# Designs tried in a protein design run: peptides against a protein of PDB entry 6KZJ. Part 5

Target 1, 71 residues: chain A of PDB entry 6KZJ
Amino acid sequence: SPDLLSEVSEMKQDLIKMTAILTTDVSDKAGSIKVKELVKAAEEEPGEPFEIVERVKEDLEKVNEILRSGT

## One batch from the design tools (peptide; made by RFdiffusion4, then SolubleMPNN)

Design b2_p16_4_s2 (from b2_p16_4 with D3E L4I K7R E16K)
Fold by OpenDDE base, seed 5:
Structure b2_p16_4_s2 (fold): chain B 71 residues (1-71), chain A 16 residues (1-16)
Amino acid sequence: as target 1 above (71 residues)
Amino acid sequence: VLEILKRVLALEKKLK
């Protein structure tokens, strides 16, 4: 679905921004993300899209809990 | 967060 793809693409962009904020790389490539490499690794992500979405939701809940509690 | 991004990238690719 184009609508679902658009939503996923927006989520991707948000996560890239969040990652840039959270990373503290001190190299000349500080804040850089090897998206191309992640895309290749992502090809090996098992499961149908709906299964992956559920894993994403679960992990986001964990991240949210950590950020909220500070632990 | 990186793992979540990886999965989202996987989603994007699988949806194309």
Scores: peptide ipSAE 0.544, ipTM 0.909, DockQ to the pose 0.803; fails the geometry check
Fold by OpenDDE base, seed 1:
Structure b2_p16_4_s2 (fold): chain B 71 residues (1-71), chain A 16 residues (1-16)
Amino acid sequence: as target 1 above (71 residues)
Amino acid sequence: VLEILKRVLALEKKLK
């Protein structure tokens, strides 16, 4: 659905920004993400959209706990 | 975080 696609697109943008902040690479392509390559790798992700969403939510919860606690 | 991004990209592609 268009609404879900918009939400997912926003999540994608936020995660790209987070990745740029967390990486300490200082090479010529520092902060650059090969989106095309990631998309190809992502084609191997099994499951229906709702199953993938639930996995993403669970993983983000764990990331949030780590960031909050500092451990 | 990168693995989460991959899954989000997969999700985006599946929704198109």
Scores: peptide ipSAE 0.542, ipTM 0.909, DockQ to the pose 0.760
Fold by OpenDDE base, seed 4:
Structure b2_p16_4_s2 (fold): chain B 71 residues (1-71), chain A 16 residues (1-16)
Amino acid sequence: as target 1 above (71 residues)
Amino acid sequence: VLEILKRVLALEKKLK
């Protein structure tokens, strides 16, 4: 679905931004995200799209709780 | 967060 793909693309962009904000690496490669490598590693991600979405939502909820509570 | 990004990338690929 193009609508779902658009939503996923937005999530991807937000996560890239979050990764840049949360990284504390001070090396010359700081903030570098090897998207190509991540895509390759993600090829074996199990489950149908709807199952993956549910796992993503669950993890995002946990991240939000950590950021909000500080723990 | 990085693992979530990986899953999102996998999802994006599966949708294409």
Scores: peptide ipSAE 0.542, ipTM 0.909, DockQ to the pose 0.777
Fold by OpenDDE base, seed 3:
Structure b2_p16_4_s2 (fold): chain B 71 residues (1-71), chain A 16 residues (1-16)
Amino acid sequence: as target 1 above (71 residues)
Amino acid sequence: VLEILKRVLALEKKLK
């Protein structure tokens, strides 16, 4: 649905920003993310959209706990 | 985080 696609697009943009912060390098051309290549790598992601969303939510919760506790 | 981004990109593609 267009509403779900809009929410996913917003989540994508937020993750791009977080990735840029957490995976920085010291090169002169630092800060670029090759989104097209990531899309190609993601073509083999298994499961229907609902299943993928659930896995994403679980992983984000784990990241949240690590950031909160430091462990 | 990068792996999560890949999954989100896959999700976006599957929704189109």
Scores: peptide ipSAE 0.541, ipTM 0.908, DockQ to the pose 0.754

Design b2_p16_4_s3 (from b2_p16_4 with L9E E16K)
Fold by OpenDDE base, seed 2:
Structure b2_p16_4_s3 (fold): chain B 71 residues (1-71), chain A 16 residues (1-16)
Amino acid sequence: as target 1 above (71 residues)
Amino acid sequence: VLDLLKKVEALEKKLK
């Protein structure tokens, strides 16, 4: 299906972007969250694709909070 | 994330 192929291709691109964000050299300023640890967790998290995506989304939000200086 | 990316790439290949 061309529609499904387009959706999968978009998902692939999103995952590439998420990986790039997590692996960037950002400072750990939250105290309770370590970016380096989040990268390792995201790379080796077990589970179904949906579960992994949701965990990555949560991790990205945590990183975003750090980048917002705790706001 | 890399493992999931590989799975998605495999799906993409099957859909072509």
Scores: peptide ipSAE 0.198, ipTM 0.819, DockQ to the pose 0.255
Fold by OpenDDE base, seed 1:
Structure b2_p16_4_s3 (fold): chain B 71 residues (1-71), chain A 16 residues (1-16)
Amino acid sequence: as target 1 above (71 residues)
Amino acid sequence: VLDLLKKVEALEKKLK
């Protein structure tokens, strides 16, 4: 699906940005730990590709909120 | 994040 492809491409770019943030200035603080937990949960979630993508998208939104709030 | 990125890249490849 072209719509799914565009969504996956967007999430890939988001993950690249998150990786840059987490590799340049991160610590094992509560915020960073929560980010890691969400990422691992999303990675290990079972399901079809579309279902996994939707879960990843939702978790990325949560990660974004954590990064912006610093907590 | 890196492992998840690889997974997403694999999905992207499958969809292209």
Scores: peptide ipSAE 0.233, ipTM 0.830, DockQ to the pose 0.311
Fold by OpenDDE base, seed 3:
Structure b2_p16_4_s3 (fold): chain B 71 residues (1-71), chain A 16 residues (1-16)
Amino acid sequence: as target 1 above (71 residues)
Amino acid sequence: VLDLLKKVEALEKKLK
């Protein structure tokens, strides 16, 4: 579906932005952000492409909240 | 985040 492909492409761009933010500060004083558990949960979840996309979107929202709040 | 990116890229490939 072209509409689903467009949605996935937007998510990819958002992930690229988040990746840049999370990997920029490499100092010993950088705070730890607990993203690993979200990644593992999404990786283990089966489903059709659309269902997986929706789960990934929810996980991205959680990551976004962590980035905004610092917690 | 990198693992999620790989998953999304795999989905994108399947949808093309």
Scores: peptide ipSAE 0.236, ipTM 0.829, DockQ to the pose 0.349
Fold by OpenDDE base, seed 4:
Structure b2_p16_4_s3 (fold): chain B 71 residues (1-71), chain A 16 residues (1-16)
Amino acid sequence: as target 1 above (71 residues)
Amino acid sequence: VLDLLKKVEALEKKLK
């Protein structure tokens, strides 16, 4: 299905961006978010790929907020 | 995340 392919392709692109963010030199002391723990959780997280992606997106948004706010 | 990316790439390949 072209619709399903488009959805999966979008997920892939998001994951590429997420991987780039998670592998950058960021402080584990950024707020309450432990980057190292986040990465580990993302690698070990059970469930269907879409569900995992959504959880990772949520966590990355938290990281992004910390980086933008400086707190 | 890296393994998840591989899974998504595999899904993409199967859909093509």
Scores: peptide ipSAE 0.209, ipTM 0.823, DockQ to the pose 0.259

Design b2_p16_4_s4 (from b2_p16_4 with D3E E16K)
Fold by OpenDDE base, seed 5:
Structure b2_p16_4_s4 (fold): chain B 71 residues (1-71), chain A 16 residues (1-16)
Amino acid sequence: as target 1 above (71 residues)
Amino acid sequence: VLELLKKVLALEKKLK
């Protein structure tokens, strides 16, 4: 649904930002995230889209708590 | 975080 897609798009944007913050390469030849490969590896994620979204939301909450608390 | 991004990217593709 378009509403679910909008929610997923927002989550994607947040995760991209978090990835940039958490993965820093100070080398001259800094690596790049291979988005295409990430997509392919996750296409077989089990469950219906709604179920996957709920799992991701739960995990994001945990990540946010860790980043906020430092633990 | 990377694993979550992977799942979200795949999910986005599934929804389009």
Scores: peptide ipSAE 0.464, ipTM 0.879, DockQ to the pose 0.646
Fold by OpenDDE base, seed 3:
Structure b2_p16_4_s4 (fold): chain B 71 residues (1-71), chain A 16 residues (1-16)
Amino acid sequence: as target 1 above (71 residues)
Amino acid sequence: VLELLKKVLALEKKLK
C-alpha cells in the first residue's frame, strides 16, 4: 500500500543516514555499500511486508537504546 | 544498522 511504502521509505532514509555515520573506513578509499546486493540478500526474509516492518522497528528501538545508554 | 537497511531495502522492493 502507498501508506506502508511511505513509512518504509522514511525508515530507509533514516537508516542510510545512520549507516553513513556509524560505518567508517580507515583506508584511503571509502567503503562502498552495494545496494543491489543488500536487496537480494534480504529477499529471503520470511513474512509479509507488514510483519517484517514491525520486526525492523523493534530492532531499531534496541539500536537506539544502545546508542542512548551506551549499553 | 546495515542489516536493518538491508531488510528495509528488500521491503521497499516487495511493496512495489
Scores: peptide ipSAE 0.464, ipTM 0.878, DockQ to the pose 0.667
Fold by OpenDDE base, seed 2:
Structure b2_p16_4_s4 (fold): chain B 71 residues (1-71), chain A 16 residues (1-16)
Amino acid sequence: as target 1 above (71 residues)
Amino acid sequence: VLELLKKVLALEKKLK
């Protein structure tokens, strides 16, 4: 659905930015994201898109909690 | 974070 696609697109952009911030490698391959490879590997993720989105949102909240608490 | 990005990228593909 277009609404879900819009939400996913926003999450993707945020995660790309987070990944870039967390990667401190200064080599030629610094912050390199092999999108094609990541997409292929994740196609094995079971469930309907809306189910996967909810799992991702839950995991993101957990990551945020860890970052905020420092633990 | 990388695992989440992977899942989101896969989701985007599934939605298209």
Scores: peptide ipSAE 0.468, ipTM 0.880, DockQ to the pose 0.685
Fold by OpenDDE base, seed 4:
Structure b2_p16_4_s4 (fold): chain B 71 residues (1-71), chain A 16 residues (1-16)
Amino acid sequence: as target 1 above (71 residues)
Amino acid sequence: VLELLKKVLALEKKLK
């Protein structure tokens, strides 16, 4: 679904931004994110795409609350 | 955050 893909793309962009904010390692080699490896590792995530999206949205909201509240 | 990003990246691939 193009609508679901658009939603997923937005979530991806938000998570990339959050990762950049939270990752403060200034080492030349440290903190490198291998996107290809991450994709392969998550291909076995159980459930239909729409179910996984809902779980991710819920967890992302929790992360947002932690960042906002400081706890 | 990284685990969520991983899941989202996998989802994006599954949807294409």
Scores: peptide ipSAE 0.465, ipTM 0.878, DockQ to the pose 0.642

Design b2_p16_6_s1 (from b2_p16_6 with L1M L3M D4E K8R)
Fold by OpenDDE base, seed 4:
Structure b2_p16_6_s1 (fold): chain B 71 residues (1-71), chain A 16 residues (1-16)
Amino acid sequence: as target 1 above (71 residues)
Amino acid sequence: MVMELLKRVLALEKKL
């Protein structure tokens, strides 16, 4: 739906900003992330899109808390 | 963690 797409777009933009701040050290170790495995796991994430959005929102809040608190 | 979450969001966007 347009509403879910707008919400996902906002989360995407926030995460892009976070990655830009945190990945300033492009150490070669970032290339060791099995991007293919992560993409595959994300593509196979079970549930309806709205259920997946809620889980992603919860995890995004956890990321925000870690960034704010440092732990 | 952050990059993994970004990948999940990108995959989700393709499903919408």
Scores: peptide ipSAE 0.527, ipTM 0.903, DockQ to the pose 0.531
Fold by OpenDDE base, seed 5:
Structure b2_p16_6_s1 (fold): chain B 71 residues (1-71), chain A 16 residues (1-16)
Amino acid sequence: as target 1 above (71 residues)
Amino acid sequence: MVMELLKRVLALEKKL
């Protein structure tokens, strides 16, 4: 779905921005992002894409709360 | 945590 893809793209962009802000000091371990392996693990996430999106959105809210509050 | 979530989003994008 193009609407779902747009939502996912927005989340992706937000996470990239957050990652850039948080990982500016992580010079060594940021390079070992086995993106392929982590993507593979995420590919095993069960459910339809829209269900996965909702779970990801929920987790993103948790991340935002942690970043905002520090806890 | 943030990177893990990014990976999930990237994997999700491939499923769309």
Scores: peptide ipSAE 0.539, ipTM 0.905, DockQ to the pose 0.660; fails the geometry check
Fold by OpenDDE base, seed 1:
Structure b2_p16_6_s1 (fold): chain B 71 residues (1-71), chain A 16 residues (1-16)
Amino acid sequence: as target 1 above (71 residues)
Amino acid sequence: MVMELLKRVLALEKKL
């Protein structure tokens, strides 16, 4: 869906910006993230794309609240 | 957490 693609693109851009701010100190522990396992988990996320979008939006909102509050 | 969300968004984008 074009509308979902636009929304996902916006979320992606926001997360890239957040990543750039937070990853200025890439501690070597970020390299121990089993990228393969996280990618697989993301690829296997159950539900229709619109359902996945809603879950990701909710989680992004939680991240924003945490970053804003400093806790 | 942010990196996990980015990976989920990238995977989701491939499904659209």
Scores: peptide ipSAE 0.531, ipTM 0.905, DockQ to the pose 0.526
Fold by OpenDDE base, seed 3:
Formats: C-alpha cells, structure tokens, sequence
Structure b2_p16_6_s1 (fold): chain B 71 residues (1-71), chain A 16 residues (1-16)
C-alpha cells in the first residue's frame, strides 16, 4: 500500500536519525546486537502490515517518552 | 531500543 509505505518510510527516516545520535558515543562495546536475530524476530512479527505499523508506532512513542523524561 | 525498532521497521518495509 502506498500510504502505508509512506508512513513506514517516515518512521524509518526518524529512527535512522535517532540511531545516529544515540550510537555516536557507542564505545566498541555497543553490545553485539545480533543483527541477524533482530531482523529474524522482526520478520516473524505477527499480523498484517497495518497492524504491525500501529504496534511499531506505539513502541516508538514509548521510546520518545523515555528519551524525553529519562524514565 | 531504537536500533531494534529500526530493524522492525526495515522488516515491515519488506512486507509492503
């Protein structure tokens, strides 16, 4: 869906920016995020794409709240 | 946290 793709693209760009800011201070020990495991877990996320979008949006807002408040 | 969310979004993009 073009509308969902546009929304996902916007979230992607925001997360790329946030990742760049938060990972600039990553000492070499920014944990071995097993990228393969994260990608696999994300690929297996249940639900239709529109349902997954809403779940990701909710989690993104939680991340934003934590970043703003520190809690 | 943010990296994990990015991976979920990238995986989602592949499904569209």
Amino acid sequence: as target 1 above (71 residues)
Amino acid sequence: MVMELLKRVLALEKKL
Scores: peptide ipSAE 0.532, ipTM 0.904, DockQ to the pose 0.569

Design b2_p16_6_s2 (from b2_p16_6 with L1M D4E K8R)
Fold by OpenDDE base, seed 3:
Structure b2_p16_6_s2 (fold): chain B 71 residues (1-71), chain A 16 residues (1-16)
Amino acid sequence: as target 1 above (71 residues)
Amino acid sequence: MVLELLKRVLALEKKL
Protein backbone atom coordinates (compact mmCIF):
# COMPACT_ATOMS: atom_id res chain seq x y z
CA SER B 1 0.00 0.00 0.00
CA PRO B 2 1.51 3.34 -1.06
CA ASP B 3 0.01 5.29 1.87
CA LEU B 4 1.18 2.74 4.42
CA LEU B 5 4.63 2.58 2.82
CA SER B 6 4.87 6.39 3.03
CA GLU B 7 4.00 6.34 6.73
CA VAL B 8 6.53 3.57 7.40
CA SER B 9 9.18 5.49 5.44
CA GLU B 10 8.61 8.58 7.59
CA MET B 11 8.93 6.55 10.80
CA LYS B 12 12.10 4.95 9.43
CA GLN B 13 13.70 8.33 8.73
CA ASP B 14 12.79 9.64 12.19
CA LEU B 15 14.22 6.54 13.86
CA ILE B 16 17.43 6.75 11.82
CA LYS B 17 17.90 10.33 13.04
CA MET B 18 17.17 9.36 16.65
CA THR B 19 19.54 6.39 16.39
CA ALA B 20 22.34 8.60 15.10
CA ILE B 21 21.91 11.07 17.98
CA LEU B 22 21.67 8.42 20.73
CA THR B 23 24.50 6.19 19.47
CA THR B 24 26.97 9.09 19.15
CA ASP B 25 26.54 9.99 22.83
CA VAL B 26 26.88 6.44 24.14
CA SER B 27 30.35 4.88 24.15
CA ASP B 28 31.19 2.26 21.45
CA LYS B 29 29.43 -0.24 23.74
CA ALA B 30 26.01 0.63 22.40
CA GLY B 31 25.10 -2.88 23.48
CA SER B 32 25.94 -6.04 21.58
CA ILE B 33 22.40 -6.06 20.28
CA LYS B 34 22.28 -9.31 18.39
CA VAL B 35 21.07 -7.71 15.18
CA LYS B 36 20.04 -11.09 13.79
CA GLU B 37 17.78 -11.84 16.75
CA LEU B 38 16.11 -8.42 16.64
CA VAL B 39 15.53 -8.62 12.90
CA LYS B 40 14.16 -12.14 13.23
CA ALA B 41 11.84 -11.12 16.08
CA ALA B 42 10.62 -8.16 14.04
CA GLU B 43 10.03 -10.31 10.96
CA GLU B 44 7.93 -12.67 13.08
CA GLU B 45 5.80 -9.85 14.50
CA PRO B 46 2.19 -11.03 14.17
CA GLY B 47 -0.62 -9.17 12.46
CA GLU B 48 -1.30 -7.37 9.23
CA PRO B 49 1.10 -4.54 8.28
CA PHE B 50 -1.42 -1.84 9.26
CA GLU B 51 -1.81 -3.43 12.72
CA ILE B 52 1.97 -3.63 13.15
CA VAL B 53 2.28 0.05 12.16
CA GLU B 54 -0.12 1.06 14.93
CA ARG B 55 1.83 -0.96 17.53
CA VAL B 56 5.12 0.56 16.38
CA LYS B 57 3.61 4.06 16.55
CA GLU B 58 2.44 3.43 20.12
CA ASP B 59 5.89 2.19 21.12
CA LEU B 60 7.55 5.16 19.42
CA GLU B 61 5.37 7.54 21.46
CA LYS B 62 6.41 5.72 24.65
CA VAL B 63 10.05 6.12 23.64
CA ASN B 64 9.49 9.83 23.01
CA GLU B 65 7.91 10.23 26.45
CA ILE B 66 10.86 8.46 28.11
CA LEU B 67 13.36 10.63 26.21
CA ARG B 68 11.56 13.86 27.18
CA SER B 69 10.85 13.04 30.83
CA GLY B 70 13.68 10.64 31.66
CA THR B 71 11.11 8.29 33.22
CA MET A 1 15.25 0.92 22.48
CA VAL A 2 15.28 3.21 19.43
CA LEU A 3 17.44 0.76 17.46
CA GLU A 4 14.95 -2.01 18.20
CA LEU A 5 12.11 0.12 16.84
CA LEU A 6 14.14 0.86 13.73
CA LYS A 7 14.61 -2.86 13.14
CA ARG A 8 10.87 -3.45 13.55
CA VAL A 9 10.16 -0.70 11.02
CA LEU A 10 12.70 -2.13 8.57
CA ALA A 11 11.12 -5.57 8.90
CA LEU A 12 7.68 -4.03 8.41
CA GLU A 13 8.85 -2.20 5.28
CA LYS A 14 9.91 -5.55 3.80
CA LYS A 15 6.34 -6.82 4.28
CA LEU A 16 4.81 -3.97 2.24
Scores: peptide ipSAE 0.538, ipTM 0.905, DockQ to the pose 0.568
Fold by OpenDDE base, seed 1:
Structure b2_p16_6_s2 (fold): chain B 71 residues (1-71), chain A 16 residues (1-16)
Amino acid sequence: as target 1 above (71 residues)
Amino acid sequence: MVLELLKRVLALEKKL
């Protein structure tokens, strides 16, 4: 869906920006991330794309609240 | 947490 793709693209951009801010100091453990395994796990996330979008949006909101509150 | 969300979004994007 074009609407879902646009929403996902915005979320992706936000997460990339957040990653750039937060990963400037995380040198060592970022290199050992088996990206392939974690991407596979994410690919197995159950539900239709719109259901997955809603879950990711909710989790992103939680991340934003944590970053804003400092807790 | 942020990296995990990014991975989920990237995987989701592939399904669209």
Scores: peptide ipSAE 0.539, ipTM 0.906, DockQ to the pose 0.568
Fold by OpenDDE base, seed 4:
Structure b2_p16_6_s2 (fold): chain B 71 residues (1-71), chain A 16 residues (1-16)
Amino acid sequence: as target 1 above (71 residues)
Amino acid sequence: MVLELLKRVLALEKKL
């Protein structure tokens, strides 16, 4: 849905910003991400898209907490 | 961790 796509787009942008801060080698690592791997990951992620979004949001909050607290 | 989460988000985006 457009609403889920907008939410996923926001999470994607946040993670791109995090990777830019945490690593100087973003270009080589981003270039190593294969479409085949992404397709496989999408197929293997269980649940409906809205359920997957909620799990990803939870994991993103864990990442935010680690970045804020250092642990 | 962060890069793997980004991969999951990119994969999820393809399902939408």
Scores: peptide ipSAE 0.538, ipTM 0.903, DockQ to the pose 0.526
Fold by OpenDDE base, seed 2:
Structure b2_p16_6_s2 (fold): chain B 71 residues (1-71), chain A 16 residues (1-16)
Amino acid sequence: as target 1 above (71 residues)
Amino acid sequence: MVLELLKRVLALEKKL
């Protein structure tokens, strides 16, 4: 779905920016995160793409809340 | 948290 792809692309861009800000000083452990392994784990996430998007959006809001509150 | 969420989004993008 083009609408879903656009939404996912926007979330991806936001998360890349957040990741860059939070991981600028974490030299060793961030580099050891096998993107391939975590992508593989995420590929096993059950559900249709639209269901996964809604779960990701919910989790993104939770992350934003934690970052805003500092807790 | 953020890195894991990014990975989920990247995996999701591949499914679209």
Scores: peptide ipSAE 0.546, ipTM 0.906, DockQ to the pose 0.637; fails the geometry check

Design b2_p16_6_s4 (from b2_p16_6 with L1M L3M D4E K8Q)
Fold by OpenDDE base, seed 2:
Structure b2_p16_6_s4 (fold): chain B 71 residues (1-71), chain A 16 residues (1-16)
Amino acid sequence: as target 1 above (71 residues)
Amino acid sequence: MVMELLKQVLALEKKL
């Protein structure tokens, strides 16, 4: 639905912002999630709603890995 | 925060 696509897109923007904070503050030791790459991926053709959700899920898994390894 | 976003993404996936 259009509402679901909008909600996923908003969540992706929040993920990009969080990743930017994490990568700028912890940049010396945590695997570089390229914020530029996340922004670029957000500007690429999103595809179907399922493909957007899977990309957001993958990015969240990368953030979670950084948080686990940075402790 | 990250874990809550993950839960929300998984909840959205179930609505697809």
Scores: peptide ipSAE 0.101, ipTM 0.662, DockQ to the pose 0.087
Fold by OpenDDE base, seed 4:
Structure b2_p16_6_s4 (fold): chain B 71 residues (1-71), chain A 16 residues (1-16)
Amino acid sequence: as target 1 above (71 residues)
Amino acid sequence: MVMELLKQVLALEKKL
């Protein structure tokens, strides 16, 4: 469906942007501004790329913690 | 995992 394709394409682009920001130093002023804008956009609809990337990041951090702790 | 999510979104686009 053209409408669904447009929505998925937009979601893909936002996911890429969110990923790049969340994997870099958030202390960068340019990164921080972009995060705030994207967070505001993500608050409009549940399940936006920001929320997906944040969940993925949290899961990776948990895996890293387990591996580092030897548990 | 993020790379896999991107691949899944790209695969979905091809099916729509």
Scores: peptide ipSAE 0.048, ipTM 0.578, DockQ to the pose 0.206
Fold by OpenDDE base, seed 3:
Structure b2_p16_6_s4 (fold): chain B 71 residues (1-71), chain A 16 residues (1-16)
Amino acid sequence: as target 1 above (71 residues)
Amino acid sequence: MVMELLKQVLALEKKL
């Protein structure tokens, strides 16, 4: 919905920030997650919030797998 | 923590 775009954009930005923090923390342990590329990809597609959400989702799934493998 | 972020992402996706 066009009326939700501003709210969705703000929520998206917060999720990107949280993802960057978590991926950095686990990357220090796993050495492979490119946090900078995630942030840049989100900045280049500000008009496509769904694509940003899908990228964040995919990266969080990777982080979750790393955390589970460490247990 | 990560699982809760995934839930938030899924909730955001449903609002699009």
Scores: peptide ipSAE 0.104, ipTM 0.644, DockQ to the pose 0.112
Fold by OpenDDE base, seed 1:
Structure b2_p16_6_s4 (fold): chain B 71 residues (1-71), chain A 16 residues (1-16)
Amino acid sequence: as target 1 above (71 residues)
Amino acid sequence: MVMELLKQVLALEKKL
C-alpha cells in the first residue's frame, strides 16, 4: 500500500537521524554505518517496498549491534 | 527504543 511505503520511508528517515546522532557520539564503531550511504540508498534505489523494509531492518540491526558493543 | 523500532519494521513487513 502507498501508505505503508510512506510509513517505511518515515522510519528510514528516523533511522538515518538516529544513526547520525550515534555516529557523532560513538565515532569509532559508527564508521561501519555510513549515513551518506543510507541516504544514497534511500534516494538512488528505493526498490520495491519489501526491499526498503529489509534494508531498514538490516540498518536497525547494525545500530543495535553498535549500541550493544559500545557498552 | 531500537528494539521497538525493529518490531515496528517487522510488523510493516507482514503487511506488505
Scores: peptide ipSAE 0.104, ipTM 0.667, DockQ to the pose 0.089

Design b2_p16_8_s2 (from b2_p16_8, 5 letters changed)
Fold by OpenDDE base, seed 1:
Structure b2_p16_8_s2 (fold): chain B 71 residues (1-71), chain A 16 residues (1-16)
Amino acid sequence: as target 1 above (71 residues)
Amino acid sequence: MVMELLKQVLALEKKL
Protein backbone atom coordinates (compact mmCIF):
# COMPACT_ATOMS: atom_id res chain seq x y z
CA SER B 1 0.00 0.00 0.00
CA PRO B 2 1.20 3.56 -0.68
CA ASP B 3 0.55 4.42 2.98
CA LEU B 4 2.85 1.59 4.10
CA LEU B 5 5.59 2.82 1.76
CA SER B 6 5.26 6.30 3.26
CA GLU B 7 5.49 4.87 6.78
CA VAL B 8 8.58 2.82 5.86
CA SER B 9 10.17 5.91 4.31
CA GLU B 10 9.50 7.84 7.51
CA MET B 11 11.10 5.09 9.61
CA LYS B 12 14.12 5.09 7.32
CA GLN B 13 14.49 8.83 7.75
CA ASP B 14 14.25 8.44 11.53
CA LEU B 15 16.87 5.68 11.40
CA ILE B 16 19.22 7.95 9.44
CA LYS B 17 18.76 10.65 12.09
CA MET B 18 19.38 8.20 14.92
CA THR B 19 22.45 6.85 13.15
CA ALA B 20 23.79 10.37 12.71
CA ILE B 21 23.37 11.03 16.45
CA LEU B 22 25.03 7.72 17.34
CA THR B 23 27.90 8.25 14.88
CA THR B 24 28.69 11.67 16.33
CA ASP B 25 28.77 10.28 19.88
CA VAL B 26 30.47 6.91 19.15
CA SER B 27 32.90 7.81 16.37
CA ASP B 28 34.97 4.59 16.34
CA LYS B 29 32.36 1.89 15.68
CA ALA B 30 29.95 4.18 13.85
CA GLY B 31 32.31 4.11 10.86
CA SER B 32 30.53 0.88 9.92
CA ILE B 33 27.28 2.78 9.26
CA LYS B 34 27.83 5.43 6.63
CA VAL B 35 25.00 7.93 6.99
CA LYS B 36 25.80 9.05 3.45
CA GLU B 37 25.31 5.50 2.21
CA LEU B 38 21.96 5.24 3.98
CA VAL B 39 20.84 8.49 2.36
CA LYS B 40 22.04 7.38 -1.06
CA ALA B 41 20.33 4.02 -0.70
CA ALA B 42 17.11 5.89 0.07
CA GLU B 43 17.42 8.17 -2.95
CA GLU B 44 19.05 6.10 -5.70
CA GLU B 45 17.46 2.67 -5.45
CA PRO B 46 14.29 2.65 -3.38
CA GLY B 47 13.37 -0.71 -4.88
CA GLU B 48 10.17 -2.49 -4.00
CA PRO B 49 8.55 -1.78 -0.61
CA PHE B 50 9.77 -5.14 0.71
CA GLU B 51 13.37 -4.34 -0.27
CA ILE B 52 13.12 -0.99 1.53
CA VAL B 53 11.83 -2.69 4.68
CA GLU B 54 14.61 -5.28 4.57
CA ARG B 55 17.26 -2.55 4.21
CA VAL B 56 15.76 -0.62 7.13
CA LYS B 57 15.69 -3.82 9.19
CA GLU B 58 19.35 -4.52 8.39
CA ASP B 59 20.33 -0.97 9.31
CA LEU B 60 18.43 -1.22 12.62
CA GLU B 61 20.25 -4.45 13.40
CA LYS B 62 23.58 -2.71 12.73
CA VAL B 63 22.58 0.16 15.03
CA ASN B 64 21.58 -2.33 17.71
CA GLU B 65 24.91 -4.14 17.37
CA ILE B 66 26.80 -0.85 17.79
CA LEU B 67 24.74 0.01 20.89
CA ARG B 68 25.38 -3.42 22.42
CA SER B 69 29.11 -3.40 21.63
CA GLY B 70 29.64 0.21 22.74
CA THR B 71 28.62 -0.51 26.35
CA MET A 1 13.96 2.18 21.62
CA VAL A 2 15.85 0.31 18.85
CA MET A 3 14.08 -2.98 19.64
CA GLU A 4 10.70 -1.29 19.43
CA LEU A 5 11.59 0.22 16.05
CA LEU A 6 12.64 -3.24 14.86
CA LYS A 7 9.28 -4.64 15.99
CA GLN A 8 7.52 -1.91 14.01
CA VAL A 9 9.57 -2.73 10.90
CA LEU A 10 8.68 -6.42 11.28
CA ALA A 11 5.02 -5.53 11.71
CA LEU A 12 5.13 -3.50 8.49
CA GLU A 13 6.89 -6.35 6.66
CA LYS A 14 3.93 -8.61 7.48
CA LYS A 15 1.54 -6.06 5.94
CA LEU A 16 3.41 -5.89 2.61
Scores: peptide ipSAE 0.104, ipTM 0.667, DockQ to the pose 0.090
Fold by OpenDDE base, seed 3:
Structure b2_p16_8_s2 (fold): chain B 71 residues (1-71), chain A 16 residues (1-16)
Amino acid sequence: as target 1 above (71 residues)
Amino acid sequence: MVMELLKQVLALEKKL
């Protein structure tokens, strides 16, 4: 919905920030997650919030797998 | 923590 775009954009930005923090923390342990590329990809597609959400989702799934493998 | 972020992402996706 066009009326939700501003709210969705703000929520998206917060999720990107949280993802960057978590991926950095686990990357220090796993050495492979490119946090900078995630942030840049989100900045280049500000008009496509769904694509940003899908990228964040995919990266969080990777982080979750790393955390589970460490247990 | 990560699982809760995934839930938030899924909730955001449903609002699009």
Scores: peptide ipSAE 0.104, ipTM 0.644, DockQ to the pose 0.114
Fold by OpenDDE base, seed 2:
Structure b2_p16_8_s2 (fold): chain B 71 residues (1-71), chain A 16 residues (1-16)
Amino acid sequence: as target 1 above (71 residues)
Amino acid sequence: MVMELLKQVLALEKKL
């Protein structure tokens, strides 16, 4: 639905912002999630709603890995 | 925060 696509897109923007904070503050030791790459991926053709959700899920898994390894 | 976003993404996936 259009509402679901909008909600996923908003969540992706929040993920990009969080990743930017994490990568700028912890940049010396945590695997570089390229914020530029996340922004670029957000500007690429999103595809179907399922493909957007899977990309957001993958990015969240990368953030979670950084948080686990940075402790 | 990250874990809550993950839960929300998984909840959205179930609505697809």
Scores: peptide ipSAE 0.101, ipTM 0.662, DockQ to the pose 0.088
Fold by OpenDDE base, seed 4:
Structure b2_p16_8_s2 (fold): chain B 71 residues (1-71), chain A 16 residues (1-16)
Amino acid sequence: as target 1 above (71 residues)
Amino acid sequence: MVMELLKQVLALEKKL
């Protein structure tokens, strides 16, 4: 469906942007501004790329913690 | 995992 394709394409682009920001130093002023804008956009609809990337990041951090702790 | 999510979104686009 053209409408669904447009929505998925937009979601893909936002996911890429969110990923790049969340994997870099958030202390960068340019990164921080972009995060705030994207967070505001993500608050409009549940399940936006920001929320997906944040969940993925949290899961990776948990895996890293387990591996580092030897548990 | 993020790379896999991107691949899944790209695969979905091809099916729509």
Scores: peptide ipSAE 0.048, ipTM 0.578, DockQ to the pose 0.210

